# Peptides against a protein of PDB entry 8BZL, part 129

Target 1, 228 residues: chain A of PDB entry 8BZL
Amino acid sequence: SYDRAITVFSPDGHLFQVEYAQEAVKKGSTAVGVRGRDIVVLGVEKKSVAKLQDERTVRKICALDDNVCMAFAGLTADARIVINRARVECQSHRLTVEDPVTVEYITRYIASLKQRYTQSNGRRPFGISALIVGFDFDGTPRLYQTDPSGTYHAWKANAIGRGAKSVREFLEKNYTDEAIETDDLTIKLVIKALLEVVQSGGKNIELAVMRRDQSLKILNPEEIEKYV
Target 2, 242 residues: chain B of PDB entry 8BZL
Amino acid sequence: SRRYDSRTTIFSPEGRLYQVEYAMEAIGHAGTCLGILANDGVLLAAERRNIHKLLDEVFFSEKIYKLNEDMACSVAGITSDANVLTNELRLIAQRYLLQYQEPIPCEQLVTALCDIKQAYTQFGGKRPFGVSLLYIGWDKHYGFQLYQSDPSGNYGGWKATCIGNNSAAAVSMLKQDYKEGEMTLKSALALAIKVLNKTMDVSKLSAEKVEIATLTRENGKTVIRVLKQKEVEQLIKKHEEE

## One batch from the design tools (peptide; aimed at target 1 G28 S29, target 2 S152)

Design b1_p30_8_s3 (made by RFdiffusion4, then SolubleMPNN; from b1_p30_8, 15 letters changed)
Fold by OpenDDE base, seed 4:
Structure b1_p30_8_s3 (fold): chain B 228 residues (1-228), chain C 242 residues (1-242), chain A 30 residues (1-30)
Amino acid sequence: as target 1 above (228 residues)
Amino acid sequence: as target 2 above (242 residues)
Amino acid sequence: MELEEKRGEALIEGDIEGYYAIQAKLKELE
């Protein structure tokens, strides 16, 4: 049964474990990324934190470096491994090249890591997709997506996870130059996109904003409600 | 589906990791462990199932392990797996101390082990650890802390939580009775006894069947103390009188 | 089937409490 072979192609050319990893991603909470003119925004569906849980330990948007952040959909534990490796690479790059990574560079690194886990005997694929946003050293905002197979592409806007289809459809209709003309409009676009799949408004949204030459800012619920 | 009982943890067609789920099922049959965070301390309370009269009383704790001067953990699941993981925790903590000349932050120790657990769900020839852990600790960054981790490598910080047998019921009780911001260590101990009394499959709660450890700060030092049997008896008695 | 799916989702999201809560419900149905 080809279903058990981690690195073996099916007779019809399928890598089942990669496809199944993609199914895991589809079960994950929705994440949205939008590239504005001078801003990048990540939004994630926030499941209600358990009453007795420390909210600090529940984060789906993580900084990889000062100029790069990532949201993910899929296996949280897998994501932690990818994030940690990416952070190490970002620091290593700063030490060796004396410049921060480009968003594409770190995306490619993550993609390559994922790809290796699809080809190595005795390793299952990572069960995550990621939206990686940030600014290159020249101030250009970037958005990339990577999936369990190790493929990656640049986007203006994209979504991953359970509600990704609906969110993407919304973005395809509403992403215009006018819609991202200002930082506030860009933020509003992300919130509106997430509201297509998130119930109960801004309380269930985690939102992160990175502006040019600024650090990642995670918006509090009150700040999010101002856009809703 | 039994079809995915393979030697290597793999994804099912629907994106599930059944071997991890099975490991978590195994934990459900283990003795109950509770953790409760208070304003002035944090505690672990664990069910002691193996009471053999011939066991040398020198066993400090069956289910509660000191990790370093600032952290302890309780384990639910396969004992052999627990021993491996607790030893690994100690090694990680010591290596950090040697490298940085300061104790490892609590969450960092938890995540380090969780990364190991996750690896055992991803690499071939490995099975998930059949163990969940509760961690209690103190560090200068966040003060008193309580964490939970499972076989998947997932973890979370908690004010109160439970692992092992009847954990869901225990968590429900904790949610009802835990008073945020008003929890003293004394009240936490009382709550622990209350919950254990209701969730343990015993006719009568006895001090012999419960291990309790507290972590407090005294004069700028962390103190980890396992309660004496007499102290536990007093707690049980007090609960019965209420 | 719905509960099993939800349990799978809980594992993916790292919702430990939710996972065990669902597991308990599934056991009650058995």
Scores: peptide ipSAE 0.465, ipTM 0.827, DockQ to the pose 0.784
OpenDDE base, seeds 1, 2, 3, 5: peptide ipSAE 0.461, 0.409, 0.448, 0.445; ipTM 0.826, 0.794, 0.817, 0.816; seeds 1, 2 fail the geometry check

Design b1_p30_8_s4 (made by RFdiffusion4, then SolubleMPNN; from b1_p30_8, 15 letters changed)
Fold by OpenDDE base, seed 1:
Structure b1_p30_8_s4 (fold): chain B 228 residues (1-228), chain C 242 residues (1-242), chain A 30 residues (1-30)
Amino acid sequence: as target 1 above (228 residues)
Amino acid sequence: as target 2 above (242 residues)
Amino acid sequence: SALEEERGRALIEGDFETYAALRAQLKALE
């Protein structure tokens, strides 16, 4: 009976709605993030776009600001809410502090937002995990991950979604200084990691790259195939 | 697992939102709505089920709503929910116009409503809206556009799509017959009639059971027109002759 | 069922085509 309330503690100390939100994430499409030396890369599993669907409206990687982008796994509609709130905060920060947000700052903001939705019994948790990548003002590349509970950590590489376990195992084995020595090698690492779980090769991958002092670039399918 | 579907929208142990799924099921029983994007316009075609003999003469479309000068929508699902959402769309569009002195971009209006729908899946004491919508519009950014949204708060842009009863079959037919880059509004109208004829749960397609609206550009202005019954009859007749 | 779970996934991710297909398939099994 306790798990049917929006978000309350069970007698044994569980927040079931948070745990169930995490289950939703585990069923979501896979996303991977890798921090290189002077590059951050996000890759997501992309199912084939429906024949009559506008590809423009099928995006799983989005910019939060000029220096930060995000991929997610789980509820797409929930993600849109989080993205919008994060974008507003990024702009507000620029206005009030006169500098862009650090990747850690915006991650913490998102995490706090998620946490609040786990504490209010008038709201269900967000059903998303996110990989947040970008560059701090000093040029340092960053990768963070957050989950429905509002927890967050910094990573060298990580994955979320249904294929996350396999992808993480691959990354644990293959993430070395040599593997991220160049931008191209870093991109290849992400693609290879996704190919552990994605069927039909590069056609089902969306890839975004952010290099130091450069804007977010979403690779086209032809560019992705170059690395396969 | 059904023990988790009787209250406010919450996650099941498997991470599902049953109330949203049930809302979608309700929409599956609603009248069919089609949208088709053409090179020179965009159209909505909707099944009219309420043809009670005692109804007073209806001069305007029942299921197709003008939102502003540049956008219209059709609805599948609970009528009362549809009325609330279409009114909200109009208000959002009007507030934007007043604030910025230009029409709201099509996708922005769609996303604004989708955020409302999403909220009704997340906040306690709320139920999902039992409505899916098709949107047609024109703006200076992307030209003619067609969108679909559902109770989850998700949306997508389309060249052609269908919601409501037999939507899967309709989509299959659209995929088969839609020719990218070659679709005129005239051809789109013919395709709409063809698909409705096969997907509507009626013995014979008649003009009284179909509402069609077109959105075009004339002299730099958007024109939204609901086809007259005679025009629809002619389209049906042409289809029957083929 | 596995099909119901996939339908649920398709729904929350916004995969309209997959959802419609799965709904039709599940309906046919009733």
Scores: peptide ipSAE 0.461, ipTM 0.820, DockQ to the pose 0.762
OpenDDE base, seeds 2, 3, 4, 5: peptide ipSAE 0.404, 0.443, 0.457, 0.451; ipTM 0.777, 0.808, 0.818, 0.812; seeds 3, 5 fail the geometry check

